# Designs tried in a protein design run: peptides against a protein of PDB entry 8HF1. Part 229

Target 1, 320 residues: chain A of PDB entry 8HF1
Amino acid sequence: NVMLYATKPTEVMVSFPHQEQVLTVTRLISAEIEKFYVSLDLMNIGVQPIRRSKSLQCLRDPSKKSFVKQLFNDFLYQMKEYGIYAASIAIISLIVEFDIKRRQAETLSVKLMHRTALTLCEKIRHLLVQKLQDMTYDDDDDNVNTEEVIMNFSTPKVQRFLMSLKVSFADKDPKDICCLVFVERRYTCKCIYGLLLNYIQSTPELRNVLTPQFMVGRNNISPDFESVLERKWQKSAIQQFRDGNANLMICSSVLEEGIDVQACNHVFILDPVKTFNMYVQSKGRARTTEAKFVLFTADKEREKTIQQIYQYRKAHNDIA

## One batch from the design tools (peptide; made by RFdiffusion4, then SolubleMPNN)

Design b2_p25_1_s3 (from b2_p25_1, 13 letters changed)
Fold by OpenDDE base, seed 4:
Structure b2_p25_1_s3 (fold): chain B 320 residues (1-320), chain A 25 residues (1-25)
Amino acid sequence: as target 1 above (320 residues)
Amino acid sequence: MESPLEELEELITDEQFEKLVLQQL
């Protein structure tokens, strides 16, 4: 019984200005998605066959329309919360999903619906890439993946996060780093992973220091819908992080289910801490002597964040 | 010169909470 005296991590807060990046491109994209929703509501896709999964839960396959709207709403959220650069990565995931769904379409009407969604995603991607290129003199797609472009087209939250990574890990030994990055949403893990790959590659001080991975929490939706590939990826990502082949893991709060991730020296909470369980579980991963637990907050929410963290500390001490 | 990290990171202390509560009263 080694009482692992869990050293309490140093809790730090990084404030960011609440700038609504009122970019013309983001307004245009939002307006195009809203127009698409009107068109989508008018589409007759027919009666969808209820796939009776053998498991007794009639999981009504969410209406193929509701899934389309969910993906675009998730994209709009990422564009708002993480910025245009992150959105340019996020839209690729939508393109892939809609192309898969288009190919799997059982009816011409459903195929057309997913094709229309795909065409909108391609238009959105073009608008995003064009806006990223406004800062670059050269039309080369590779030129949009610079530290400068990533920083300039990221939200203040993401800018502060990237700055925190750079300052915390510049020229450090990769073996001395065990970092977790918590995000609220499953799809954000992949988006931030893609952003970090490009940022690390463009930042000399981090290029040989940080090796990111991402883990998508198990969907509470039946493990039967989790592709064999997704399960294989999750197992591989966890194993790479355990073996030290990756030293930064991006994960969603859905890691509630028992992923034994090693003791980390840094835990970043990129999104607001919404629950006591999220606070305890994420903070409980920062277990080294010099471990940091880093929160990101808008300046306007600073006081509320401090109050909430104090309440969580108190509640945690009352249970311990 | 504060380290660039110290300029970025604010310690979340119990004293800061007490100060905030006192400022709201």
Scores: peptide ipSAE 0.260, ipTM 0.734, DockQ to the pose 0.052
Fold by OpenDDE base, seed 5:
Structure b2_p25_1_s3 (fold): chain B 320 residues (1-320), chain A 25 residues (1-25)
Amino acid sequence: as target 1 above (320 residues)
Amino acid sequence: MESPLEELEELITDEQFEKLVLQQL
């Protein structure tokens, strides 16, 4: 019985200033989305046949309006939590989704609803890109992907996360890196992935060091909405991470369902840890001798976060 | 008995973080 003393990872807390990014552009975008919700509520799209799948709480809106509102609410959350730069990437995912839904629309009214949502996303994208360009002297779209623009238009949380990656991994051997990044929401995985691709490409010390990938956990809620493409992507992403072709994995679920992910040396928790199970399972991936488990907290919530982590540590030690 | 709030060993303060970033640049 070799009790492999699971070396407890070093637990690190990174504080960030609680700044509400109250930019005029974010207020304008929020106001345009609220105006769109009023218009959406007035839109008659007819009664759609309720498909009997009991588990689809989100598709219980016979109008599909709730799904449209969910995507914009997820976008507003990403803009608030990660900043304008992250929002410029997130809006592209909404454009793609609404274009697919517009093409799949069974009725003219549903097609028009998705077209109106798409037109709003295109307007939002223009407002975001224009705001990113306000700091660049050159009109070239490629100039908005600089380290400076990414940092200046990211929230303090994302700034500290990017700095933590740079400090942790600058000039290291890619083979010695096995990093997990946990986020709360499914759509955040793809948004942070796109942000990291651009940041790594703009940061010479990371360009040949970090190869990011993202994975969305199987939400039991809708295997039907996992496109064949998303399932192929997920399988490919996991395989690339196992083979060492990717060394940083962004995920929104604790890898519960049989995803044997290797022992990692770094685990970042970008969003607040909401459950004891999430804490134990995410920390349980940091299994190497020098493993780090990094948490991010606002300064105003630092004490509350420390107390919560202490309670989770205590509860974990009482079960072990 | 002071419950050891086992200091999350490296509470990287903003100052410590800035120092770590500046030491690598």
Scores: peptide ipSAE 0.164, ipTM 0.595, DockQ to the pose 0.049
Fold by OpenDDE base, seed 3:
Structure b2_p25_1_s3 (fold): chain B 320 residues (1-320), chain A 25 residues (1-25)
Amino acid sequence: as target 1 above (320 residues)
Amino acid sequence: MESPLEELEELITDEQFEKLVLQQL
């Protein structure tokens, strides 16, 4: 019995500068969303037709407006935390969701609400794409998916993350790479996945090295609302990662213990570690002898981050 | 020459935490 001593991963912190400059386009988009919230609050989403008890209808109408606001608040978070380029990908997911909800609307008032939200998303998409195009010198090169455009329109956090990927994986054998990227929010997984696809395709040193996938954690929303499609996608993504057809996995939650994921050599935590369980479980995926566990922090939060990681290390050593 | 990675990566060591605590005392 060779006791494979579980080698502790090397813990690394990457600092990024705080971005003080809010672009004019991000202020305009935020102001348009706030104007839309005022209009949304004034919208009389008429009482749904009386086929089911009056009590259940009054409880459902606030939830529909709240859901619309939640999606735009999530988009505003993506734009702030990851930048304009990431926001241009995130807005497409809102367009798809509001178009589905518009088609599924049982009432004209609900249909109109989702149509108004969709019209705002198309306006936001146009403003974002136009801003990405402002840096292309050639009037004919509509290609906003260059390494330069991605880097220039990403937040300092995302820039440092992309640089860390490039330095860590440039010209490596794809078989030697098993990478996890943890994010806080489920919608961030798809946004960062789309960003990475375009970045890898535009970066010659990574194009044949990294193959990304994403996995959205199961929301505590009843297993009945997980679309059969989402469950099929999750199974396919996990299988591709197990088979080595994908070597980078983006996750919004620590993969449950029952997901047999190969020992990873890199674990990136793109968002702040908020819980001891997230720290232990994410770090516990970095199991190779040369495994790295990489955290990203703003320079102003560096000290607080170090103190928090030390507290988590101490608490982990007291339980182990 | 430190690798471009060594310029970006700070090791989180227990010694660095001890130094940080000692600087606050």
Scores: peptide ipSAE 0.189, ipTM 0.673, DockQ to the pose 0.054
Fold by OpenDDE base, seed 1:
Structure b2_p25_1_s3 (fold): chain B 320 residues (1-320), chain A 25 residues (1-25)
Amino acid sequence: as target 1 above (320 residues)
Amino acid sequence: MESPLEELEELITDEQFEKLVLQQL
């Protein structure tokens, strides 16, 4: 029971400036997605056959239009919260998902819908990559994966996160590192994982120090939508992290389901702590006084974040 | 010279919370 141990990690807050400047490319992408939603609403998909074997979520949207909109809304969130570089990775996950859904389409109309979504994702990817290349002299896709490009096209939150990793772990022994990174959304795990792989590879002082993995919590709403691949990946990632073959684990707040992750010396909360349970569960992974529990907050939300953490500390002490 | 970490990292102490709560009262 994680509540029974009064874990007293060193709690740290990293403030970041609120990014007010929306790039023209992000406005263009948002406008293209909104145009696509209008087109999607006009698409006659017909009555989809309700297969009895589809999980309850697949039953909620027989047209699958809401699911398509959800994926693009999650992408828009990632682009806003993590930046253009992270968005260039996030869009690949949409491409993969829509390609799977296109292949699984039972009707020509659904197949066409997913094809149209794919075409939009490919256009978005091109716009993002082109914008990343505007800072590179060479047209090679590999040249966009530099520390400079990653930093320049990341939000202030992600910049501060990457700086915190670099300063915390530069030239350290990989064996002495056990790091957790908590994110709110499932899709963010893979996006931040891809970003970290490229950042670590471009950062010599981290290249042989950090070995990242990601874990997506079980989808409580539809275990059937967890691909056999995702479940295998999750088991492998957890095992690699237990064996010390990975020393940084990115996870969503869905650690509720009994994943016995070892005590960590660093816990980063990349997204706002929205619940007491998230606070207790994430903080409960940093068990020593030498362990760091790092929160990220916008400067404008600093006071509110501090107050919220105080309320969570008080509530935790009243239960402990 | 403050460590580059110390410039980035603000310690969230109970005393800082008490001060912030007291400033809002």
Scores: peptide ipSAE 0.219, ipTM 0.703, DockQ to the pose 0.059

Design b2_p25_1_s4 (from b2_p25_1, 14 letters changed)
Fold by OpenDDE base, seed 4:
Structure b2_p25_1_s4 (fold): chain B 320 residues (1-320), chain A 25 residues (1-25)
Amino acid sequence: as target 1 above (320 residues)
Amino acid sequence: MSSPLESLEELITDEQFEKLLKMME
């Protein structure tokens, strides 16, 4: 139980301006998704066979309209919270998911639903990539994966996160780095992982310093829905991080019971700390006084965040 | 009781961030 360790890391607050990137492209994408929801509600997909998986939790049948809406809502959240560049990576995960579901569809109506969702994702991807290319002045360098493009099309939160990584880890020995990055959502792990791969590759000071991995928390979804491939990948990612072959791990806040990640010298909380348990579990990974526990907050929420962290510290000291 | 503020450091100030952005431009 991580609660038993008196952790005294150096707590760091990084503020960022609350800028809503009111880009025309984000409004257009949101409007296209809303139009798609109206169309989706009108689609007759028929009665789907309820695969009674033995697990008591009503597994949201992945063929249901609600699952399609969840994926697009998660995408809209990522676009808002992390920016256009992160959204261009996030949309690829939706494309892959809808293509798998389209191929696995037991009915023509479900197949058509996933095909329509896939077509929308391809349109969204094109709009995002086109907007990323607006910053590439040279007609010959179609490379949207530069440090400049990544920074300019990231939210202030992500910009501050990337700069915090650069300042913290530039030209360091990879062996001296053990970094955790906590995010709220499962899909954000993959999105931020893809962003970090491109950022590290575009940043000379980090190319040979940071080796990222990501860990998707076990969904409370029955082990039967975790593809054997996803389980193998999770085990491999954890093992690489334990062996020091990866030195940065992106985790969802739901580190379920049993992911024994080693003590880390840096813990970044990219999303707001919403619960005492999240605070204790994440901070409990930074076990030394030299370890940094880094929080990100909008300037307007700074005082509220500080007060909330103080309450969590007090509550933790009362239990310890 | 240390003020809630005294135990939180800023890793990157707004001025440092603006300097870093200008170096990337």
Scores: peptide ipSAE 0.025, ipTM 0.613, DockQ to the pose 0.045
Fold by OpenDDE base, seed 5:
Structure b2_p25_1_s4 (fold): chain B 320 residues (1-320), chain A 25 residues (1-25)
Amino acid sequence: as target 1 above (320 residues)
Amino acid sequence: MSSPLESLEELITDEQFEKLLKMME
């Protein structure tokens, strides 16, 4: 029995300054969402017919108001954690979702609720795009997708992540790259995917090097939210990554369900490692001899992160 | 036994990052 000494990946920690980018635009957007929540709570949408769909979450909010608030709370989180450039991409996903929900609304009151949410999303999109354009001398929408604009309107965490990609992969052969990027939230996968597409297109050293895809795991709690299109897209994205047609995959924590992704040479953890299982499973994908496992931490949380990783390493060595 | 913490390398130092930012300005 040749114990394949699984070569432990090189573990790297990248620190970033904890600066809360207190932009006037982010305060304005947060205040508009809070005003909308007050209005939403006052909306009488009536008792919705209890569809006997087995998903426990659909049973908890018959008003569907909590779902609307969840989407805006996820947007606010993305704006805070990734910056206003990422938020300009994230808001498009909300626009698409609320337009679908508006069209699928069984009652006029629910239709009006989703229309009001959609109108707020369009206002937020305009405020974000206008702020991105304030840094560009040219009014053309295409000028907001430059490397400079992306970097200046990203959080220090995202800036360090993008620079880490550039340093790691500039002028490399695409065939030699198998990269995973882990994020905590489902919606962050789409947001970071859109950001990476624009960044790679604006960065000559990466244009023909990195081909990103994303994978959103199965939401076991609401299978009704997984469109047939999303399931087809997930299968296609996984297949493209297996075939080498994509060499960077953005994943939420759902790789826990045993999606057989190939052995990777780079694994980036963009969000904090919250569980031992996430640590072991994500690190266990970095299986090549020269594999890197890269963590991002705020400077103020560096010591706490180091201690947590030490505990996870110890626990992993005690089981192995 | 080298402390498991001694193996945490920084991929991009603050100095390297500041140099990269200045090259983009």
Scores: peptide ipSAE 0.029, ipTM 0.572, DockQ to the pose 0.045
Fold by OpenDDE base, seed 2:
Structure b2_p25_1_s4 (fold): chain B 320 residues (1-320), chain A 25 residues (1-25)
Amino acid sequence: as target 1 above (320 residues)
Amino acid sequence: MSSPLESLEELITDEQFEKLLKMME
């Protein structure tokens, strides 16, 4: 009876100060989005023909206004939780999405709605980029992607996450790294992926060490053409991670059963662990010898987080 | 019985993070 003592991963907590980025630009952007919502509610889009697309989401909002509001609400969340640098990347995803929806618009009124949303996204992008440039001496777009700009315009949570990556992986062999980063939301995967690409490129100690990829869970795949491209991307990203061509994978918490991701030596949970299932599934990926399971918590929520993790540990030991 | 706190290691101390931030300023 070789009791395979499954080496339990070392659980690590990283605390960060709760600092609200009190930037005038974030208040201005929030106010512009609120004004846009008032305008959007006044728009007469008419009854849209319900395409018999089997997606339950198309049944809930025939005007497609709720989808527009959802994207801007997710953007506002990302700006608050990850900072204005992350927001400058997140807004590009909204621009792409609204441009696709504008081109696919079945009516002039829907086309105009998406055009108005695009105009707002372009304004928001300009405000964000201008604020990032205020720290750069040179007007060149490439100058906003420095380690300094990324760090200064990221939330304390993201700063601590990036520093944790730097300390954990600086000058290591890329082959010795198998890292997962879990985030709550689908759009956060793309945003943090873009941020990590720029951070890794600007950080000499990581540039040839970390190769990031991202994957999004199936439940958020709209049956539209975007879903086919995203499914192809997801399959390619998983394959690159399996082949060792990528060594850091960003995942949303909606990992459906059956994505056999290899045993990892590092698992980072960037967002709060809200469920026992998320704790078990994410921790269960840290299976190598000396694997680390890293959690981030605000100082104000530290005690509550510790108690919650203790309850999850107890419950996991009672099932195992 | 190790307190639930004793079983959660800090990867980097707050002082180490503050030093890293100041080196980037």
Scores: peptide ipSAE 0.027, ipTM 0.619, DockQ to the pose 0.045
Fold by OpenDDE base, seed 3:
Structure b2_p25_1_s4 (fold): chain B 320 residues (1-320), chain A 25 residues (1-25)
Amino acid sequence: as target 1 above (320 residues)
Amino acid sequence: MSSPLESLEELITDEQFEKLLKMME
C-alpha cells in the first residue's frame, strides 16, 4: 500500500501595485451612470390599472429598478478591478441582458426603462472602444485586440495575472496543463474568458497551448431562470475540460459545491479570498504533484493577506 | 516557530516583471 502522500500544493503570492488609474473616460462613464440612476429613480414603471379611477397609486416594481442598478454596479466594479479592456467586454453582456429584458417586458414603461439602459450601454461601449483605438492611430491596424492594447488597458492585477500565465505556460505541452482560475462574481467569468481568448490569440507562446473555458455558478436565486441554454453550455464546458479539449477553466466562487473537476496542477485566485471555505475548496483542487496555488494581492494589503492565509492554514491543520 | 512569511514563494519577482515589460517595449 504505497500511501500516495497527497503532495501539498506550493502556495505562491503575487503582489501588484495599487494604482488608481483615474482615466478621463472612466470618470465620464461613472458620471453618465450616476445621471442615469437619477433618471431611473424618477421613472414610473408601475402597471397602471386599466380602470379610469384617478387615485390608485401605481404599484412600482422596485425589483426591476434594483436589477438594472445591480448590473451597472457590477459593470463599474469590473471596470475598476480589471480595467478598460475588460470593461469593453463586460458592457456587451449588459447589452445582451437589457435586450432580453426589453423583449420580455409586458408594459411600455418597463420596455422604455430597459431601452434607456440599453442606449446608455451602447454609449459606454462607444466611449470604451474609442479609448482603446487611441493607441492604434499610428498603425493602420484597427485591431484593438493586440497583446499591447490588452496589457496597457488592464489593471496591475490583470497585468500580473497575464504575465503569470505566460511565465507558467509558454511553450508547454497543452496535455500537461490543468488550470483553474477563480473569480468572485458570475459576470467576471465571461469578461475574463473574453479577455483570455483575445490575449491567447495575440500571444504566440500561448497560442495552441491554452484553451480556456468558463463556468458560471448556479444562480441560487432562481434555478428556473437558468436558461436551458446556460445549463447546456455549463455541461459542455465541464465535458470539454474533462476530455482535455480545454485546459483552463474560469470559475466563480459559487462553484465550490458542485464541480467534480479533475486534479489540477495550477489554481489561480484572481480575487481576494474572503472565506475559509473558499481557501480550503480552491486549494483542494491543486492535487497533482508540484501543483501551484497562486494568490494575487495589492502591495498595500500584502501583510493583511499573509496574516489571513496563515490563520486559514492553522485552522485547516487543526481540523485535519 | 517557522515565520508565517517563509512559506509563500513569489512566482514572478518585481524585477522579473519589469524585465518582461521591457521585452514587450
Scores: peptide ipSAE 0.027, ipTM 0.646, DockQ to the pose 0.045

